Peptides against a protein of PDB entry 3VZA. Designs and how they scored, part 94

Target 1, 98 residues: chain A of PDB entry 3VZA
Amino acid sequence: RVERLCKSKELFEERLGLEIRRIHNEQLQFIFRHIDHKDPDKPYMFTLSINEQGDYEVTSCTPPLDCISEFQLKVRETNNFSAFIANIRKAFTALSFK
Target 2, 62 residues: chain B of PDB entry 3VZA
Amino acid sequence: AAYVTQLYYKISRIDWDYEVEPARIKGIHYGPDIAQPINMDSSHHSRCFISDYLWSLVPTAW

## One batch from the design tools (peptide; made by RFdiffusion4, then SolubleMPNN)

Design b2_p20_2_s4 (from b2_p20_2, 10 letters changed)
Fold by OpenDDE base, seed 1:
Structure b2_p20_2_s4 (fold): chain B 98 residues (1-98), chain C 62 residues (1-62), chain A 20 residues (1-20)
Amino acid sequence: as target 1 above (98 residues)
Amino acid sequence: as target 2 above (62 residues)
Amino acid sequence: MTPIEKTLNEQALEVKAEDF
């Protein structure tokens, strides 16, 4: 099953263009690629932690997104993590056209 | 990698078919109302198109 | 268990619950 899980991770990374890493200070790093059709390997990233209150907290966003604070509020309200990640990707996509 | 793959499913609601050739992107997206089959030939599309398409399956409503 | 591990476990638990 280890092989299956490893393959699964690789498939998700390539097909969704999303890499997920655990990084310092108990954070998850989400790295989107395949956003900019002119530069498919250009990374769009954000990092996420759980704050002292137990809430999701975005600790960085590169490039910055004006909507990230709103999305953080929404995910805290709804716990809809899927929509949270999808909306961030949507926002990065919109940014790539500017 | 168990947790991260489960996280990918939580995010995307996609389950892959692992028995097909690498050039075939086959799986199922489980939406709130309907299960949508995925079956693409990756050689016919750019990586960006494939990713955009797959993400388009994921609802953005909170 | 670290906070980020708790997050992963939470998501995993939810996924598992849907499978049952």
Scores: peptide ipSAE 0.103, ipTM 0.918, DockQ to the pose 0.574
Fold by OpenDDE base, seed 5:
Structure b2_p20_2_s4 (fold): chain B 98 residues (1-98), chain C 62 residues (1-62), chain A 20 residues (1-20)
Amino acid sequence: as target 1 above (98 residues)
Amino acid sequence: as target 2 above (62 residues)
Amino acid sequence: MTPIEKTLNEQALEVKAEDF
């Protein structure tokens, strides 16, 4: 199982182009790559925490996304974390064309 | 490690087939309506295409 | 687990339970 879990993580990181890291101040960092087809290794990142009210809070977004606050609101309303992450990736993708 | 893989599944709803050759991207995406098989030769596609394709399977509707 | 990890883990477990 340990071997499978390690392999699983590697497969997800490479195939989805998404790295998930635990960072300081009780946050998760989500790092997207494979966004810009002209620069596949260029990272697109955001960090996430749970605030004092128990709500998801985006603590940083690089590059910045105008829609990130709206998505934060949406995930709080729906708890659809999958859609949250997917929409952020979609937004980063759109940004990469500018 | 178990947690992060669970998180990947929560996000993507993809379960990989771990027994295939490295160049084969094989698995199942469990969508809201129907399970969609994934079976592609990675050597035929760019990394970006593969990622875009897989993410296209993930619904963005809230 | 950090609070966010716990939250996500709990939600993930709930979703998985619904998948069965």
Scores: peptide ipSAE 0.333, ipTM 0.921, DockQ to the pose 0.718
Fold by OpenDDE base, seed 3:
Structure b2_p20_2_s4 (fold): chain B 98 residues (1-98), chain C 62 residues (1-62), chain A 20 residues (1-20)
Amino acid sequence: as target 1 above (98 residues)
Amino acid sequence: as target 2 above (62 residues)
Amino acid sequence: MTPIEKTLNEQALEVKAEDF
């Protein structure tokens, strides 16, 4: 089971091009790759924490996204974490074409 | 890595088939209405295409 | 669990620090 779990993580990382890390100050770092077809290894990332009110808070976004604050609001309203992550990736993808 | 893999599932709703050869991207995406099989030969696609395709399965409606 | 893990558990899915 442990072997499968490790393999599962690796498969998700490679196939989704999404790495998830726990970083300092109780934050999650989401690192997208495979966004720019001309530079597949270029990272697009954001960090997520929990504020004092217990709500999701995006603490950084690189490169910056104009829509990230709206997405933060939406995920707080809907609790749809899947859509939150997917929309961020969609936004990064759109940004890569500029 | 149980919880991180669960997080990946929560995000993507994809369950992989772990018993196939490495070049085969095989699994199931569990959408709200219907389960969609995934079955790709990774050697036929770029990494970016594969990721784009898989993410296209994930609904973006809030 | 840590605060972020608690929130993930409540709003999405439980994640433990041991997985990172």
Scores: peptide ipSAE 0.182, ipTM 0.922, DockQ to the pose 0.226
Fold by OpenDDE base, seed 2:
Structure b2_p20_2_s4 (fold): chain B 98 residues (1-98), chain C 62 residues (1-62), chain A 20 residues (1-20)
Amino acid sequence: as target 1 above (98 residues)
Amino acid sequence: as target 2 above (62 residues)
Amino acid sequence: MTPIEKTLNEQALEVKAEDF
């Protein structure tokens, strides 16, 4: 089972181009690759925490996204974490064309 | 890696077939209403295309 | 804290603990 789970993680990382890390101060770091077709290894990333109020909070976003504050609001309202991550990737993708 | 894979599932709703050759991308995407099989030959696509395709399966509606 | 938030915190414990 352990071997399968490790393989699963690697499959997700490669196929989705998404790496997830736990970093300092109880934060999650989400690193997207495969965004820019001209530079597939270029990272697009953000960090996420749960603040003192218990709400999802984006603590950094590189490159910055104008829509990130709205997405933070939406995920707090809907609790739709999947849509949250997918929309961020969509926004990064749009940004890569500029 | 159990918990991170659970997180990946929460995000993507994809369950991989782990018993196939590395070049075969097989799995199931569980949408809100239907389950859709995934079956791709990775040698026929770029890494970016594969990722874009898989993410296209994930609804962006809040 | 909602169940999803709790789950997220628990799942974070099994993820790489270093900055990119």
Scores: peptide ipSAE 0.113, ipTM 0.917, DockQ to the pose 0.067

Design b2_p20_3_s1 (from b2_p20_3, 6 letters changed)
Fold by OpenDDE base, seed 1:
Structure b2_p20_3_s1 (fold): chain B 98 residues (1-98), chain C 62 residues (1-62), chain A 20 residues (1-20)
Amino acid sequence: as target 1 above (98 residues)
Amino acid sequence: as target 2 above (62 residues)
Amino acid sequence: RLEELDKEDVKELLRKILES
C-alpha cells in the first residue's frame, strides 16, 4: 500500500503537472508545471492556508494573477475546491500566452 | 502522503490504474454525471498536452 | 474507498494535511 501511495503521488505530479507540498506556517504550496509548452518545467505556483476564521486564504501567487482574489472569494462561497484549482491553472495558462 | 493523494483525487476526480505499464496513462475520471475512462499512450503525446487534456476533464463551473 | 472520500469535506482533508 505504501508503494502504491508513493506511485500515486508521482503519477499525479507528472500527469497533472501539479506538485503539492506543505511549507512553513501551516501552508500548502501548489506548483503547476506543463503550463508553457515552450518551457514545460517553468513553475506557476501559489500558497494557501486556512485562516483562523476557517476560510481559504491565498498567501502568495507567482506569477501574480489579477483574478486570484476573485477566485478566493468564489471558493469561500461555493467550497468548490476542484473548480478553484482548475480555474487557477486556466488563468496561469492564459497568462503564459504573453 | 495518503492525504495528499486523496487531495489529488478531490481536485481531479481521477483514479489511476496502477497495474499497467508506465507508458500507459490509464484510469477513470468521475464526472458529475458519468465516469469516463482514460487510456492514453504517453509516448505519443507531450507532457504539456497530457496535462492540458487531463485538466480539461475538470469542470471549472463554480 | 472513493465513495467515502467523496463524502469527506475538502477543508477537513486540508486540515489533516496541515496537521500531519
Scores: peptide ipSAE 0.771, ipTM 0.962, DockQ to the pose 0.961
Fold by OpenDDE base, seed 2:
Structure b2_p20_3_s1 (fold): chain B 98 residues (1-98), chain C 62 residues (1-62), chain A 20 residues (1-20)
Amino acid sequence: as target 1 above (98 residues)
Amino acid sequence: as target 2 above (62 residues)
Amino acid sequence: RLEELDKEDVKELLRKILES
């Protein structure tokens, strides 16, 4: 089971180009790669926590996204975390073409 | 790792087939209405293409 | 397995990750 779980994580990381890390102060770091086809290893990342109110809170975003605050609002309203992550990736993708 | 793997599923709604050869990207995507198989030969595509394709399966509607 | 995961709140899952 442990081996299967490790393999699963690796498959997701490689195939989705998304790494998820726990970092200091009870935050998760989401690192997207495979965004820029010219530079597949270039990371696009944001950090997330659950604040004192129990709400999703983006604590950093690199590179910055103009839409990140709106997405934070949307995920708080809908709790659609999947769409939240997917939209962020979509935004990073759009940014990579600038 | 277990919880993170579960989170990946929550995000992507993909369940991988772990018993296939490494070059085969095989799994099932569970959409809101239907489940669709994933079955790709990774040697035929770039990593970026594969990722873009898989993410295209994830709805962005809130 | 997946059915049980489907009914779990993602925020609770995140808390489990953050607290593990």
Scores: peptide ipSAE 0.771, ipTM 0.962, DockQ to the pose 0.943
Fold by OpenDDE base, seed 5:
Structure b2_p20_3_s1 (fold): chain B 98 residues (1-98), chain C 62 residues (1-62), chain A 20 residues (1-20)
Amino acid sequence: as target 1 above (98 residues)
Amino acid sequence: as target 2 above (62 residues)
Amino acid sequence: RLEELDKEDVKELLRKILES
């Protein structure tokens, strides 16, 4: 099982181009790669926590996304975390064209 | 890393086939309506294309 | 396993990750 878990993480990281890391102060860092076809290794990332009220809170976003606050509101309303992550990736993809 | 892999599933709804060769991207995507197989030869595609394709399977509707 | 994962609240899963 341990071997499968390690392999699973590696497969998801490579195939989705998404790395998930736990960082200081009870936050998760989501690092997207494979966004810019001209620079596949260029990272696009945001950090997330669950605040004192129990709500999703984006604590950073690099590069900044104008829509991130809206997405935070949407995920709080819908609890659709999958759509939350997918929309962020979509936004980063759009940003990479600029 | 069990919880992280579970989170990957919660995000992507993909379950990989771990018994195939590394170059074969094989699994099942569990969409809202019907499960669909994934079966790609990674040597035929760029990393960006593969990622874009897989993410295209994930609904963005809230 | 996946069926149980489908039932789990993602926020609880996140808490498990953050508190692990």
Scores: peptide ipSAE 0.771, ipTM 0.962, DockQ to the pose 0.939
Fold by OpenDDE base, seed 4:
Structure b2_p20_3_s1 (fold): chain B 98 residues (1-98), chain C 62 residues (1-62), chain A 20 residues (1-20)
Amino acid sequence: as target 1 above (98 residues)
Amino acid sequence: as target 2 above (62 residues)
Amino acid sequence: RLEELDKEDVKELLRKILES
């Protein structure tokens, strides 16, 4: 089972180009790659926590996204975490076409 | 690791077929209305194309 | 397995990850 779980994680990381890491201060780091077709390994990332109120809170975003605050509001309202992550990736993709 | 893989599923709604060869990207995406099969030959596509395609399966409507 | 996972709140899953 451990081997299967490891393989599963690796498949998701490579195929989605998304790495999920637990970092200091009870945060998760989401690292997107495969965004820029000219530089597939260029990372686009944000960090997330659950604050004292129990709400999703984006604690950093690199590169910064103008829409991240709105997305944070939306995910708090809808609890649609899937759409939250997908929209962030969409925004990073748009940003890569600067 | 188990919780992280579960999170990947919660995000993507993709269930991989782990029994196929590495070059075969095979699985099922569970959309709100229909389940869509995934079946790609990774050797025929760039990493970026594959990721873009898979993410295109994930609804962005809130 | 997936049916049970679909029932779980994602926020609870996140807490499990952060507390593990």
Scores: peptide ipSAE 0.769, ipTM 0.961, DockQ to the pose 0.927

Design b2_p20_3_s2 (from b2_p20_3, 7 letters changed)
Fold by OpenDDE base, seed 2:
Formats: C-alpha cells, structure tokens, sequence
Structure b2_p20_3_s2 (fold): chain B 98 residues (1-98), chain C 62 residues (1-62), chain A 20 residues (1-20)
C-alpha cells in the first residue's frame, strides 16, 4: 500500500505537473510545472495556509497573479478547491504567453 | 503521504490505473455527471501537452 | 474508497495535511 501511494504521488506530480509540499509555518506549497511549453521545468508556484480565522490564505505567489486575491475570495465562498487550483493554473498558463 | 494523494484526487478527480506499463497514461476522470476514461500513450505527447490535457478535464466554474 | 473521499470536505483534508 505504501508503495502504491508513493507511485500515485509520482504519477500525479509528473502527469499533472503539480507538486504539493508542506513547508514551514504550516503552509502548503503548490508548484506547477509543464506550464511553459518552451521551458517545461519552469516553476509557477503559490503557497497556502489556513489563517487564524479558518480561511484559505494565499501567502505567496510566484510569479504574481493579478487574479490571485479574487480566487482566494472565491474559494472561501465556494470551497471549490478543485476550481481554485485549476483556475490558478489557467492564470499561470495565460501569464506564460506574455 | 496518503493525504496528499487524496488531495490530488480531490483536485483532479482522476483515479489512475496502476497496473499498466509506465508509458501508458490510463485512468478515469470522474466528472460531475459522467466518468471519462483516460488512455494515452505518453511517448506520443510532450509533458506539457499531457498536463494541459489532463487539466482541461478539471472544471473551472466556481 | 473514492466514495469516501468524495464526501470528505476538502477543507478538513487540507487541515490534516497542514497539521500532519
């Protein structure tokens, strides 16, 4: 079972181009790759925490996204975390063409 | 960790087939109303294309 | 198994990850 879990994680990381890491100060780091077709290994990332109020809080975003604050608001309202992540990736993708 | 793989599922709604050869990207995406099979030969596509395709399965409506 | 995940709140899952 442990082996399958490790394999599952690796498959998701490679196929989705998304790495999820727990980092300092009780945060999660989401690292997108495979965004820029000219530079597939270039990372696009953000960090997330649950603040003292119990709300999702984006603590960093690299490169910056103009829409990240709005997405943070939307995920707080809807709790649609899937759409949250997908929209962020979509925004990073759009940014890669600039 | 188990929780991280669970989170990947919560995000993507994809369940992989773990019994196929590594070059075969096979699984099921569970949409809101229908389940769609995934079955790709990774050797025929770039990593970016594969990722873009898989993410295209994930709804962006809030 | 997936049915159990479908009914689990993603917020609680995230908390489990963050606090694990």
Amino acid sequence: as target 1 above (98 residues)
Amino acid sequence: as target 2 above (62 residues)
Amino acid sequence: ELEELDKEDVFELLRKIINS
Scores: peptide ipSAE 0.744, ipTM 0.960, DockQ to the pose 0.945; fails the geometry check
Fold by OpenDDE base, seed 1:
Structure b2_p20_3_s2 (fold): chain B 98 residues (1-98), chain C 62 residues (1-62), chain A 20 residues (1-20)
Amino acid sequence: as target 1 above (98 residues)
Amino acid sequence: as target 2 above (62 residues)
Amino acid sequence: ELEELDKEDVFELLRKIINS
């Protein structure tokens, strides 16, 4: 089981081009790659925490996204975390086209 | 790693087949209504194409 | 196994990861 879990994480990271890390100050870092077809290893990332009110809070976004505040509001309203992550990737993809 | 892999499933709704050769991307995507198989030869596609395709399976409707 | 995971709220899962 442990071997499968390790392999599972690696497969998701490579195939989705998404790495998930727990970082300092009780935050999660989401790192997207495979966004820019001309530079597949270029990272697009954001960090997330749960604030004192128990709400999702984006603490950083690199590169910045104009829509990130709206997405934060939407995920708080719907709790659709899957759509939240997918929409962020979609926005990063659009941004990569300059 | 257990919680992180669970989170990947929550995000993507994909369950991989771990018994196939590394070059074969095989699994099942569990959509809202139906489950669809995934079966790709990674040697025939770029990393970006594969990722884009897999993410296209994930609904963006809130 | 996946059926049980589908019942778990993503918010609670995230909290488990953050507090791990």
Scores: peptide ipSAE 0.675, ipTM 0.952, DockQ to the pose 0.947
Fold by OpenDDE base, seed 3:
Structure b2_p20_3_s2 (fold): chain B 98 residues (1-98), chain C 62 residues (1-62), chain A 20 residues (1-20)
Amino acid sequence: as target 1 above (98 residues)
Amino acid sequence: as target 2 above (62 residues)
Amino acid sequence: ELEELDKEDVFELLRKIINS
């Protein structure tokens, strides 16, 4: 099972181009790659925490996204975390086209 | 890694087939209406295309 | 397995990851 879990994580990382890390101060870092077809390894990332009020909070976004605050609001309202991540990737993809 | 893999499933709704050769991207995407198979030869596609395709399976409607 | 996972709230899952 441990081996399967490790393999699963690696498959998701490579195939989705999404790495998820736990970082300092009780945050999660989401790193997207495979966004820019001309530079597949270029990272697009954001960090996420759950604040004292129990709400999702984006603590950083690199490169910055104009829509990130709206997405934070939407995920708080809907709790649709899947759509949240997918929309962020969509936004990063759009950004990669300048 | 258990919780992280669970999170990947919650995000993507994809369950991989772990018994196939590494070059075969095989699994099932569980959409809201019906489960759809995934079956790709990774040697036929770029990493970016593969990722774009898989993410295209994930609804963006809130 | 996946059916049981679908019952788990994403918010609680995230909390488990963050606090693990």
Scores: peptide ipSAE 0.656, ipTM 0.946, DockQ to the pose 0.927
Fold by OpenDDE base, seed 4:
Structure b2_p20_3_s2 (fold): chain B 98 residues (1-98), chain C 62 residues (1-62), chain A 20 residues (1-20)
Amino acid sequence: as target 1 above (98 residues)
Amino acid sequence: as target 2 above (62 residues)
Amino acid sequence: ELEELDKEDVFELLRKIINS
């Protein structure tokens, strides 16, 4: 089962171009790759925490996205985390100008 | 990394077929109304195309 | 197994990851 879990993680990372890391101060880092077809390894990333109020909070976004604050509001309202991540990727894709 | 793999499923709603050859991207995407099979030959596509395609399966409606 | 995972709130899953 451990081997399957490791394989599963690797498949998701490569196929979705999304790496998920737990980093300092109780945060998750989401790293998107495969965004820019001219530079597939270029990372687009944001960090996420659950704040003292128990709400999703984006603590950083690189490169910055104008829409990230609105998405944070939307995910708090809907709890649709899937759409949250997908919309962020969509925004990063638009930012890559491809 | 059990919780992380579960999170990948929560995000993508994709369940991979782990028994196929590495070059075969095979699985099922579970949409709200329909389950869609995934079956691709990775050697015929760029990494970016594959990722773009898979993410296109994920609804963006809130 | 996927059915049970579908029932779990993603918020709780995230908390488990963050606090693991």
Scores: peptide ipSAE 0.731, ipTM 0.959, DockQ to the pose 0.956

Design b2_p20_3_s3 (from b2_p20_3, 7 letters changed)
Fold by OpenDDE base, seed 5:
Structure b2_p20_3_s3 (fold): chain B 98 residues (1-98), chain C 62 residues (1-62), chain A 20 residues (1-20)
Amino acid sequence: as target 1 above (98 residues)
Amino acid sequence: as target 2 above (62 residues)
Amino acid sequence: DLEELDKKDVKELLREIISS
């Protein structure tokens, strides 16, 4: 199972171009790559925590996204974490064209 | 790693086929209404195209 | 399995990752 888990993580990281890391202060870092077709390795990332109220909280976003606060509100309302991540990627993709 | 791979599934709703050759991107996407097979030759596509394609399977509606 | 995973709260999963 360890072998499968390792392979699974690698496949998701490469195929989705998404890396997930635990970082300091009880946060998760989500790193998107494969966003810019001209620069596939360029990272687009945000960090996330569950705050004291038990709510999703974006603690950083690089590069900044104007829509990130709205997405944070939406995911708190819907608990649709999948849509949350997908919309962030969509926003990063749009940003890469500017 | 187990929790992280579970999170990847929660995000993407993709379950990979781990028994195929590395160049074959094969799995199943479990959408809200119907499961769709994934089956593509990675050698025919860029990394960005593959990622864009897979993410296109993930609904953005809240 | 996937059926059990579909039932799991994503927020709890995030907590498990953060605390592991």
Scores: peptide ipSAE 0.794, ipTM 0.964, DockQ to the pose 0.962
Fold by OpenDDE base, seed 2:
Structure b2_p20_3_s3 (fold): chain B 98 residues (1-98), chain C 62 residues (1-62), chain A 20 residues (1-20)
Amino acid sequence: as target 1 above (98 residues)
Amino acid sequence: as target 2 above (62 residues)
Amino acid sequence: DLEELDKKDVKELLREIISS
C-alpha cells in the first residue's frame, strides 16, 4: 500500500534523522539531521553513486570529512553499507562538537 | 517509495510497528544475532536523543 | 518479506533507486 510506504518513509526520516533523495546525474543524496543537539535541523550530507566500475563513489560531502575516503574504501571491500552509513553519521557527530 | 524504505531497513535493520499511536516509537531491531524490541515514548525525548539512540543500535564494525 | 530483504544485495537496491 502506498499509504503504508509513505508512512514508513516519514517515520524513518524523522526517527533516524536521515533523508534519502535521488538527485541529478544518477546520484543519491543522504541528508543527516538531528546531529547537532543545539541545531537539530542543521544538515550534514553526502552524495553517492555507483560508478562505471560498479563501485561505491562518494561524489560530495558537506561538511567535508577526513575519513570519507577511507570509508569509501571500506565499503567497497566489505559491502557493509549499514556500517558505512553509521560510521559517516558517527563522524558527522564528532565533527559537530568542533 | 518502496525501494527507499527497503534501503532504510538495510541500513538500520529496524522494522517499525505501524499500528501504534504516533507518539509511540515501537519496532524491532534485528541485530546480527539477537532481535530486540524498540519501545519509546517520543514525548519524553528530544529528536536528537531519539536519533542518537536508534543509531546506537546500528553496528559500526566493518 | 524481511528475509527476502536480508538476501537482497544493497548495491542492487541502490541501482534500483537511482534508476527509478
Scores: peptide ipSAE 0.797, ipTM 0.964, DockQ to the pose 0.981
Fold by OpenDDE base, seed 1:
Structure b2_p20_3_s3 (fold): chain B 98 residues (1-98), chain C 62 residues (1-62), chain A 20 residues (1-20)
Amino acid sequence: as target 1 above (98 residues)
Amino acid sequence: as target 2 above (62 residues)
Amino acid sequence: DLEELDKKDVKELLREIISS
C-alpha cells in the first residue's frame, strides 16, 4: 500500500502538474506547473491555511491573481474546493498568455 | 502520502489505473453525472497538453 | 474506498495534512 501511495502521488504530480506541500506555519503550498507551454516547468503557486475561524485563507499567490480574493470568498461560500483549485489553475493559465 | 493522495482525488475526481505500463495514462474521472474513462499514450502528447486535458475534466462551476 | 472518500469533508482532510 505504501508503495502504491508513493506511486499515486507521483502520478498526480506529473499528470496534473500540481505539487502539494506542507510548509511552515501550518500552511499548504500548491505549486502548478505545465501552465506555460513555452516553459512547462515554470511554477505558479499559492499558499493556503485554515484560519482560526475555520475558513480557507490564501496567504500568498505568486504570481498575483486579481481574482484570488473572489475565489477565496466563493470557496468559503460553497466549500467547493475542487472548483477553487481548478479556477485558480484557469486563472494562472490566462495569466500566462500575458 | 495517504492524505495527500486523497486530496488529489477530492480535487480531480480521478482514480488512476496503477497496473498499466508507465507511458499509459489510464484511469477514471468521476464527474457529477458520468464516469469518464481516461486512456491515452503519454508519448503522443506534451506534458502541458496532458495536464490541460485532465484539468478540462474538472468542473469550474461553484 | 472512493465512496467513503466522497463523504469526507475536504476541509477536514486539509487539517489532517497540515497536522500530520
Scores: peptide ipSAE 0.796, ipTM 0.964, DockQ to the pose 0.979
Fold by OpenDDE base, seed 4:
Structure b2_p20_3_s3 (fold): chain B 98 residues (1-98), chain C 62 residues (1-62), chain A 20 residues (1-20)
Amino acid sequence: as target 1 above (98 residues)
Amino acid sequence: as target 2 above (62 residues)
Amino acid sequence: DLEELDKKDVKELLREIISS
């Protein structure tokens, strides 16, 4: 089962172009690749924590997104984490065209 | 790794078929109202195209 | 299984990853 779990993680990372890492200060780093078709390995990333109030908190975003604060508000209201991640990827994709 | 793979499912709602050949991207996406099969030959597409396609399955409505 | 996973709060899952 451990072998399957490792394989599963690798499949998700490659196919979705999304890597998830635990980093310092109780944060998760979400790294998107496969955004820029001309540079598939170029990373687009943000970090996330659950703050003391129990709310989603984006602690960094590289490159910065104007919409990230609004998305943080929306995910707090809806708890739709899937839409949160998908919308961030969509925003990074739009940014890559500029 | 179990929690991370669970998170990938919570995000994407994709369940992979792990018994197929590596070049075959096969699984099921569970949408809010319908389950949609995934069945692609990765050798026919770029990595970016594959990722874009899979993410297109994920609803962005809040 | 997937049914149980659908019931699980994503915030709980995030906490488990962060604290693991």
Scores: peptide ipSAE 0.796, ipTM 0.964, DockQ to the pose 0.983; fails the geometry check

